# Ledger of designs, part 290: peptides against a protein of PDB entry 2FGR

Target 1, 331 residues: chain A of PDB entry 2FGR
Amino acid sequence: SSVTLFGIVDTNVAYVNKDAAGDSRYGLGTSGASTSRLGLRGTEDLGGGLKAGFWLEGEIFGDDGNASGFNFKRRSTVSLSGNFGEVRLGRDLVPTSQKLTSYDLFSATGIGPFMGFRNWAAGQGADDNGIRANNLISYYTPNFGGFNAGFGYAFDEKQTIGTADSVGRYIGGYVAYDNGPLSASLGLAQQKTAVGGLATDRDEITLGASYNFGVAKLSGLLQQTKFKRDIGGDIKTNSYMLGASAPVGGVGEVKLQYALYDQKAIDSKAHQITLGYVHNLSKRTALYGNLAFLKNKDASTLGLQAKGVYAGGVQAGESQTGVQVGIRHAF

## One batch from the design tools (peptide; made by RFdiffusion4, then SolubleMPNN)

Design b2_p28_8_s1 (from b2_p28_8, 19 letters changed)
Fold by OpenDDE base, seed 2:
Structure b2_p28_8_s1 (fold): chain B 331 residues (1-331), chain A 28 residues (1-28)
Amino acid sequence: as target 1 above (331 residues)
Amino acid sequence: ETVVTDSLEAFRAVAAEKLAELQKLAAA
């Protein structure tokens, strides 16, 4: 049996020019290039190609030293793996987010990531952003000539909010083709939640693709999220992303990503453009900078996610500019 | 423009079908 301690400490100086009051925010933030984390993992060879595994991972907040505490909410799984693939039990990324966020050139972190995996409807469930789930069973296939898939189910355990039952139940999965420079995936998920104390289904469909041309990589996402409500109508968001990345001088990477969030329920769009640069000082240490611009139209109030500094919304129709400059260290 | 729109519509159609299948599975 082996046990590995691992982690990332990513801390930055961040600035956003507008908060909900129209004021600037600045300070020391976390997780600008990669989510800061501390984890333990290990495997046991059970013979015959079967392995047991465990994974415990929590988020680190370097700016305040985890003042609100430490937990293993990023991942807390036990697994069996072999030629059949991998079965996981415990809180984890749901299969859809695990696969489809891989097309985000900003790794679902900082002020630049694709923000489609979001609670668009003031859902009252703990994980209404569609990223993780409690009480999750997941299965991942091996890669067969490029083809692979993942499936998951999370138990609601009779959780209720208001009149809504089955809150937290998740069912979803993806199919993918990963071969050489090409990756493409289709993900589907439904999560039961509550909005205003009433039962709501969060339906999600996501298409992702990327191609590595060697000199540059292109990546794209198409997503629809729909909170189906019995009263008040559906809350639908169509999200689009297109990004490009390229190596620079053998030690750097430049990234440019555009996203559009078409929020149908409020007939309002938001446009996000992010430029990022990572400079590798070593295999474990990097400097980085992100510059993001978010333009809200009409009733849109989206804000950039400068974690540790400001991650709230802005006034309707306002634009926000964000900057992060930081250090990432992996161990 | 047209190709993107057509692809999006096709995507929506497939999505709707598959979401309906998921709903049946979740209700069982």
Scores: peptide ipSAE 0.017, ipTM 0.476, DockQ to the pose 0.012
Fold by OpenDDE base, seed 3:
Structure b2_p28_8_s1 (fold): chain B 331 residues (1-331), chain A 28 residues (1-28)
Amino acid sequence: as target 1 above (331 residues)
Amino acid sequence: ETVVTDSLEAFRAVAAEKLAELQKLAAA
């Protein structure tokens, strides 16, 4: 049996040139390169190739010392694993997000990540971004000659919002091929939620792929999210991402990523481009900088996610520039 | 019928729908 204490403290100075009022915001932010976290994990060998595991992980907010408290909402699982793969019980990344966010060169955090995993429709469920779920059972296969899969189901436990029942129910999974420099995945998910107190299905399809050429890595995502409403029509977003990364001098990494968010319900697009650099001072400590540009067109109001400084929207059709410079330390 | 069976059927239905959508996109 083993127990490991682990974590990341990632804190930055961040700036965005526009908030919802058109004013600049700046200050000390968190989680610019990796999400700051504190966790405990462990395994027990049960013999015969069977292992028990636990994982408890919560987000850390270094800028305010977790003024709003600490919880294990990132992951709180117990698991069994063996030759059959792994079964997990508890709150976690849903299988679709766990796999498909791996193609995001900005690690699904900070001002540069792919923002497709989002609540596009003012969904009233707590996890309407499609990233995590409560009451989740997950299963992950072993890798079979490159092929692998993950599946999940989250119980709604008869949660209601307005007239909507089954809120929080999730069903989803992915199939993937991971072999050497190549990775490709297809993810499908449906989550029950509410919009305006009415039952709504959040449907998601995501295709991801990456190839590591050694000198550089290319990565891409194609995603469609639909909030299917009985009244008012579907809220559909098509999201696209293309990114490249390359090692620099053996101690650094440069990243460039572009994303397009085609928000069909408002017939409006947003364009995101991010340049990032990470400089490894050691195996555990890095300096980083991110520069992001978000161009909203027409009725689009998207904002960069400068956590701890400003993560809200901007005025319709406005552009936003964001900068993060920070330190990441892992333990 | 077990919750597991129902979940598998629901997953298959969603997968089939999305596969059809992908095929439509590829044909366009």
Scores: peptide ipSAE 0.000, ipTM 0.275, DockQ to the pose 0.014
Fold by OpenDDE base, seed 5:
Structure b2_p28_8_s1 (fold): chain B 331 residues (1-331), chain A 28 residues (1-28)
Amino acid sequence: as target 1 above (331 residues)
Amino acid sequence: ETVVTDSLEAFRAVAAEKLAELQKLAAA
């Protein structure tokens, strides 16, 4: 049996040129290249090819020392694994997000990530971005000649919001093919939530693919998120992403990613383009810089996620530029 | 609308049906 303490401290200086009032924001931010975290994990060999595991992980906010507290909301699982794959019990990434966010070259963090996994409809559920769930049971298959899958179910535990019942229920999964340089996945999920106190289904379909050419990697995502409201009509967003990354000089990586968010309910699009660079000082320490541009059209109010500095929206139709320069240290 | 968006909508419709079926099975 082993217990491993692990973590990442990622802190940056960040700037965005516009907030909701049209003013600039700048300061010390967190999680620009990787989400800052503290975790404990361990495994026990139970014999016969069976292993028990635990994983406890919480986010670290280095800029304020976790002034709002520390928790294990990133992951708090117990698991059994073996030749059959892995079963997890507890709060975790839902299978769909765990797999499909892997195609995001910005690791679903900072100002450059794919923002499709989002609460597009002012959903009142705690995890209406489709990333994690409470009360989750997950199963992940082994890789069989490239083919693999993951499935999950989260209990609602009779949670209600307004007239909506079953809030927090998740059901979803993915199928994937991962073989050498190629990865491709299809994910499907539904969450029960509420919007305006009314029952709403958050339906999600995501297609992802990547190919590593050695000299560069290409990655893409196609996603539809639909909040199917009981009353008021559906809120649908189609999100698209295409990214490329390449190693630089054996110690660096450059990334370029474009995303389009077609917000159908407001007939408005947002365009995001991000350039990132990571410079590895060691295996555990890196410097990084991100430059992101977000163009909102029409009624779109999306903002870049400069965590710790500003992660809110902007005025409708406004563009936002963001910069992060930081240090990532893993232990 | 692009062929891609039309395809996504078609897939979503099928997916929603299957998810609803799975939810019923899980609740039983």
Scores: peptide ipSAE 0.017, ipTM 0.403, DockQ to the pose 0.013
Fold by OpenDDE base, seed 4:
Structure b2_p28_8_s1 (fold): chain B 331 residues (1-331), chain A 28 residues (1-28)
Amino acid sequence: as target 1 above (331 residues)
Amino acid sequence: ETVVTDSLEAFRAVAAEKLAELQKLAAA
């Protein structure tokens, strides 16, 4: 049996040149390279190849010392694992997010990540970004010759918003092939939510792939998110991402990632390009810098996610530039 | 762009069918 305390403290100085008023924002932000976290995890060998596990993880906000509190909303699971794979009970990344965000070279955090996993429709559900779910049961297969899969179901527990029932219900999963330098996966998910107090289905399909050439890695995502509303029509977004990373001098990594968000409901596109560099001072400590450009066209109002500084939108059709320079420390 | 969009729509259709199947299995 083991119990491990672990964490990451990632804090940065961040700048964005425009907020919703057109003004610049700057200050101390968090989670620019990796999400800051504190967690406990452990396993118990039950014999016969069966293991019990637990995982409790919450986000750390180093800029204000978690002034809004600490919780285990990142993950709070108990699990059984063995030759059959792993079953998890509790709040966690949904299987689709867990697998498909792995293709994001910016680790789904900071100003550079793929932002497709988003609440595109002002959904009123707590997890309408499709990243995590409450009341989740997940199953992950072992890797069989490269093939693997994950499935999940989250209970709605009769949660209602307005006239919408079954809010918070999730069903989804992925199939993947992970073998050597190649990774590819397809994810499908549906969440029940509400928009304007009316029942809405959040449907998501994501295709991801990466290939590690040794000297560089390429990664890509194709995603469609559709909020199906009974009234008002569907809100559909097609998101595309292509990224490359390369090691530098054995101690560094450079990353370049482009994303396009085609927001069909408003006939508007947003383009994101991010350059990142990570410099490993040790196995535990790194310096990093991110430079991101977000160009909104037409009615698009997307903003870069400079957590702790500014994560709101901008004026329609405005472009935003963001910078993060920070320290990541793992323990 | 168009080819990619068309592909996504095609996948979406397949996905919807598969999700419906999964929902039926979960309800049974």
Scores: peptide ipSAE 0.020, ipTM 0.516, DockQ to the pose 0.013

Design b2_p28_8_s2 (from b2_p28_8, 16 letters changed)
Fold by OpenDDE base, seed 2:
Formats: C-alpha cells, structure tokens, sequence
Structure b2_p28_8_s2 (fold): chain B 331 residues (1-331), chain A 28 residues (1-28)
C-alpha cells in the first residue's frame, strides 16, 4: 500500500474591466492555469490484479488561506480497480464532465475555460453545473483498442426543494475513442433539480474531439444543456468551442480558444476568446498569462471567472476583458 | 421540421435509449 500527498498552488494577479456595476476589479486570484488543490491518494494491491484505492482532494484558495475552511469536495472516493476497469464510490467529477472537460485547453479553470458546464437556469441544486455529484457511483472501462467508456449514477437520497423531489439524482456517461493523436467522445447526462421550487430535469449532451499534430493540437466541443421545466418553457443553451495549442521553444505553450454560448431562453449569444501562455520554469513550476475577452449580446450577462477577484456577471450586452498573470507550482 | 427540432428529437431519443441501458445495468 502507498499514500501520496499531492497538490497545486496556483495564484495570480487578476484584472477584469467590468463587474455588475460597470467597475473594474483587480487583486490576487487563484486557479488561473490549474485549480489549486491539496490531495491524498493511495492504493492497496489486493492480489490477482485487484487494487483498492482512495482519493481525497480539496480546493485551495491561496489568496485567503482557505478562510472558509477546507473540504474534499473536489473528490472523495474509494475505489476498486483491475482488468475490469475501475468502480468509484463517493463525490467526484461525474463521468460526462471528467471526460468532456479534457478537451478544454484551459483545463476548466481561470478566465479562459469553456463555460458550457454551467447552471444556465438558476437551478437550486448544489451541482447544477453538471460537473460533480454527491452520492456518486461511477464505473470506468479499460481502453479496448481505443474505445473506452464511463458511467455514473448519483443517489438523490430524497432531497427536496420546494415541491421538487429526487433533487441531485444524476445518471449519465460517455463513450470515447482515444488512440494516438486522436480523441473523440460523446457524453449524455440527466440531473434532477429544481427551478423556482419546481421539479426540473437538466439534460446535457456533449461532443468533444481533439487531434494532436505534434506541432499543434486542435480541440473542439459541442454541447447542449436543457433545463426542462413544466412551467415557463425549457431553458436551452447551445455551447460551442474551438481551440488550438502549440509548444513554444521546448519550455512554453501558447493556447487560443474561442467559445460561443447561444442562450436560447433569452435569445442572446456570448462570445469568448482567450489567449494563454504557459512558461515552464521547471517540471513543477510555471509562469502563465491569460487574456480573455467576453462579448455579451442582447440580454446576455456572462462574466469571466477570475476566481478570488470577480466571478460575477456583467450588465446585459456588455463586454468584459480579463487578465491573469500568475505562478503555478505542483508538488 | 427545423434543424433544431430534429436535433432535439435526436437528443431525446438517444438519451432515452442510453438512460434505459444505464438503468438496466444498475438493476442487473
């Protein structure tokens, strides 16, 4: 048996030119290139190719030293693994997000990531962004000639909000092909939640693909999120992403990513463009810079996620520019 | 049918089939 302590401390200076009042925000932020985290993991060989495992991981907020406390809300799993794959019990990334966020060149963090995995409908559930779930059982297959899959179910445990029952129930999974430079995946999920105290289903379909040309990598996402409401009609968002990354000088990486969020319920679009650069000082330490531009049209109020500085929305139809410059250290 | 309607119907069909398979797996 072994236990590994691991983590990332990622802290930046961040700026956004507009908040909800139209004012600039700036200061120290966290998780600009990678989500800051502290984790413990271990495995036990049980013989016969069977292994037991645990994984405990929580977010670190370096700007305030975790003033609100520390928890293992990123992942808290026990697992069995072997030739059959891996079964996990506990809070984790749901299988759909675990696989499909891998196509985001900004690692689902900072001001540049694909923001499609979002609570688009003011859902009242704790995880209505479709990223993680409590009470989760998940299964991941081995890779069979490139083909792999993941499945998950989260128990609602009779959680209620208003008249909605079964809140927090998740069912979903993905199928994928990962072979050499090519990756492609299809994910499907449904989560039960509440909107305005009424039962709502959050349906999600996501397609992702990437290809590594050696000199550059291309990546793309297509997603539809739909909050199905009995009253007031469905809240649907179509999200699109296309990105490219390239190594620079053996120690650097440049990234460019575009995303479009077509918010059907408000007939409004938002466009996001992000340029990023990572400079590796060592295997464990990097400097980075991100420059993001978010253009809201019509009734759209999306804001860039400068965690620790400002992650709220902007006024309808306003554009926001964000900058992050920081240090990432892994241990 | 608009392209959007077709896409919605295809999504719902694929989802229902997939969810059924998952439920069958959980109940097996």
Amino acid sequence: as target 1 above (331 residues)
Amino acid sequence: MTVETKSREEFEKVREEYLKKLLDLINS
Scores: peptide ipSAE 0.000, ipTM 0.187, DockQ to the pose 0.012
Fold by OpenDDE base, seed 5:
Structure b2_p28_8_s2 (fold): chain B 331 residues (1-331), chain A 28 residues (1-28)
Amino acid sequence: as target 1 above (331 residues)
Amino acid sequence: MTVETKSREEFEKVREEYLKKLLDLINS
């Protein structure tokens, strides 16, 4: 049996002009173009087209050498796959995030990504951003003439927070059409959590589409996230994204992405625009630069996610500029 | 990078022997 060791080390110099106090932050950050990771994976052919698999993956923090330790919280799955598709058991990306984040031209990483997959309501669950889940069972169909789907269920295991007794339960899935230059998807999910010790449902609907024109790719997302509290009003956010990417000189890629976050509970909007460039030195090594601008209106306090440097919010109504310049190496 | 560890070849041999014994037991 073969085990593949794989990873990415992505480290950058990052700068943001404002933190929560209005001061600049700068230093060595991680995961600007791709999330730094270390993983183990393998497959066993069981015959008859059936395969067993495992995948163990953890995040690497190159700036501090994983001072807080290493774990497999990115993915820790065992799977069976065949003509029927793939069943996965264990912590993973939930099906909705796995599919719908694929339309983010910044790969859900660094200062430029779509930030719609977020805990908008101070949810007390560990994964209230809708990205991953513990105790997850997932099923992915094969691709049938372009059509594909994924479904997932995560057990709450009677986790309680305050009066909420089903925290961490997830149910969700997507349907998609992937054919040649076209991709389109619809995702639906519900996650049970708590806000202020009270039971809350995190409902999510996401539409995504992309088209590759050869000379350029266009991509878009439409998302609504709604935290439905048993007591109190709903916390709703509508998020929109439009992006374009193009190859440059055979070894480069330029990316431009805009996002709008309409935060209904505070009647406030945030606008994000990001310009990115990747220069491939090889198939495994790249230089990159990102320039992002985040404009908060009214009561909005969103911050760019300069991981390892500053990922907190800013003062209400303040704008933030971020820069990352780094090296990505895959092995 | 695929790393084949010597310890796995030994483990696979032991596992194959065990699986063979188990199959023989189930089929007996």
Scores: peptide ipSAE 0.032, ipTM 0.550, DockQ to the pose 0.145; fails the geometry check
Fold by OpenDDE base, seed 1:
Structure b2_p28_8_s2 (fold): chain B 331 residues (1-331), chain A 28 residues (1-28)
Amino acid sequence: as target 1 above (331 residues)
Amino acid sequence: MTVETKSREEFEKVREEYLKKLLDLINS
């Protein structure tokens, strides 16, 4: 049996040129290259190829020392694993996000990530971004000649909001092919939530693929989210991402990623382009810089996620520029 | 007592603004 203490402290200086009032914001932010975290994990060999595991992980906010507290909302699981794969009980990434966010070259954090995993419709559920779930049971298969899959179900526990029942129920999964330089996946999920106190289904379909050419990696995502409402029609967003990364000088990595968010309910698009650079000072410590441009068209009000500095929206049709320069340290 | 993460608090503010906009759209 082993128990491992692990974590990442990622802190940056961040700037965005526009907030909701059109003013600039700047300061010390967190999680620009990787989400800052503190975790405990361990495994126990039960014999016969069966292992028990636990994983407890919470987010760290280095800018304020977790002034609002610490929790294990990133992951709090107990598991059994073996030749059959892995079963997990507890709050975690839902299987769809766990697999499909792996194609995001910006690690689903900072000002550069794919922002498709979002609450597009003011859903009143706590996890209406489709990333994690409470009360989750998940199963992950072994890899069979490249083919693998994950499935999950989260209990709603009769949570209600307004007239909506079953809030927080999740069902979803993915199928994937991972072989050598190629990865490809299809994910499907549904979450029950509420919008304006009325029952709403958040449906999600995501396709992802990547290929490692050795000298560079290409990655892409195609996603549709639909908040299906009885009143007011569906709120649909189509999100697209294409990214490339390449090693530089043996110790560096450059990343370029483009995303398009086609927000159908408001007939408005947003374009995101991000350039990132990581310089490895060691295996555990890196310097990084991100430069992101977000162009909102028409009624779009999306903002870059400069966590700890400004993560709100901008005025409709406004563009936003963001910069992060920081240190990432893993332990 | 569920301690909300700073990231969630920021998200909730954005969500409330969107909810208000959506409700205004539904009621218009």
Scores: peptide ipSAE 0.000, ipTM 0.263, DockQ to the pose 0.017
Fold by OpenDDE base, seed 4:
Structure b2_p28_8_s2 (fold): chain B 331 residues (1-331), chain A 28 residues (1-28)
Amino acid sequence: as target 1 above (331 residues)
Amino acid sequence: MTVETKSREEFEKVREEYLKKLLDLINS
């Protein structure tokens, strides 16, 4: 049997020109190109094509040395895999986010990622961003001629918030086609949560696609998130993303991504555009830079996620510019 | 970094013993 210790340390200098008070923020941030992490994983061959696996992964905050502690909240799974696919037990990315975030050219981190996987409604559940779940059972199919799928169910364990029951229950999945240069997928999810102490369903539908032309890759996302509330009406956000990436000079990659967040509950839009560059010094070490612009309209207060520096909102209708320059090291 | 926690030989031996026990259970 083998155990693999693995990780990424990604630390950057980051700047945003506006916070909630209109002031600039700058400092040392984390996870600008990839989420910093430490993990343990292993597999055991049980014979007959059956394997057992485990995966324990937590986020690393290199700026403060994990002052808030270390945990395995990124992933803590045991699994069985074989010709039937893979079954996972434990906290993980929910199948929908696992698949659909793969179309984000900024790897769902830093100031450039698609921010559609968000708690749009001040949901009181721990994972109301639709990214991960506790008490999760997941199943992933093999790839059958390009076709693949993933399904998940998370137990609520009778968690209550206010009058809301079943908080934390997740059900969702995706279907996908992954063949050569083409990837496309459709994801559906529902999560039980609470807003204002009242039962709320977080419904999510996401369509993603990418195509690798060799010289460049195009990627896109279409998402609708609805927090269905019994009182006050639905909080709906339509999110759109289009991105392109291209290799540069054999060791570099340039990325450009645009996203639109149409926040229906406040009748307000936010536009995000990000330019990124990664320069590979080796297979394990890269330098990177991100430049992001976020334009809020009307009542929109979205902020870029400069983790470790500033990840809060801005004043309504304000624009924010963010920069990250950093080092990513994988081991 | 990969660390082997048991030798492959020890693993195979345990596996063979387990499979043998399972077979014995099925055949009993």
Scores: peptide ipSAE 0.033, ipTM 0.524, DockQ to the pose 0.203

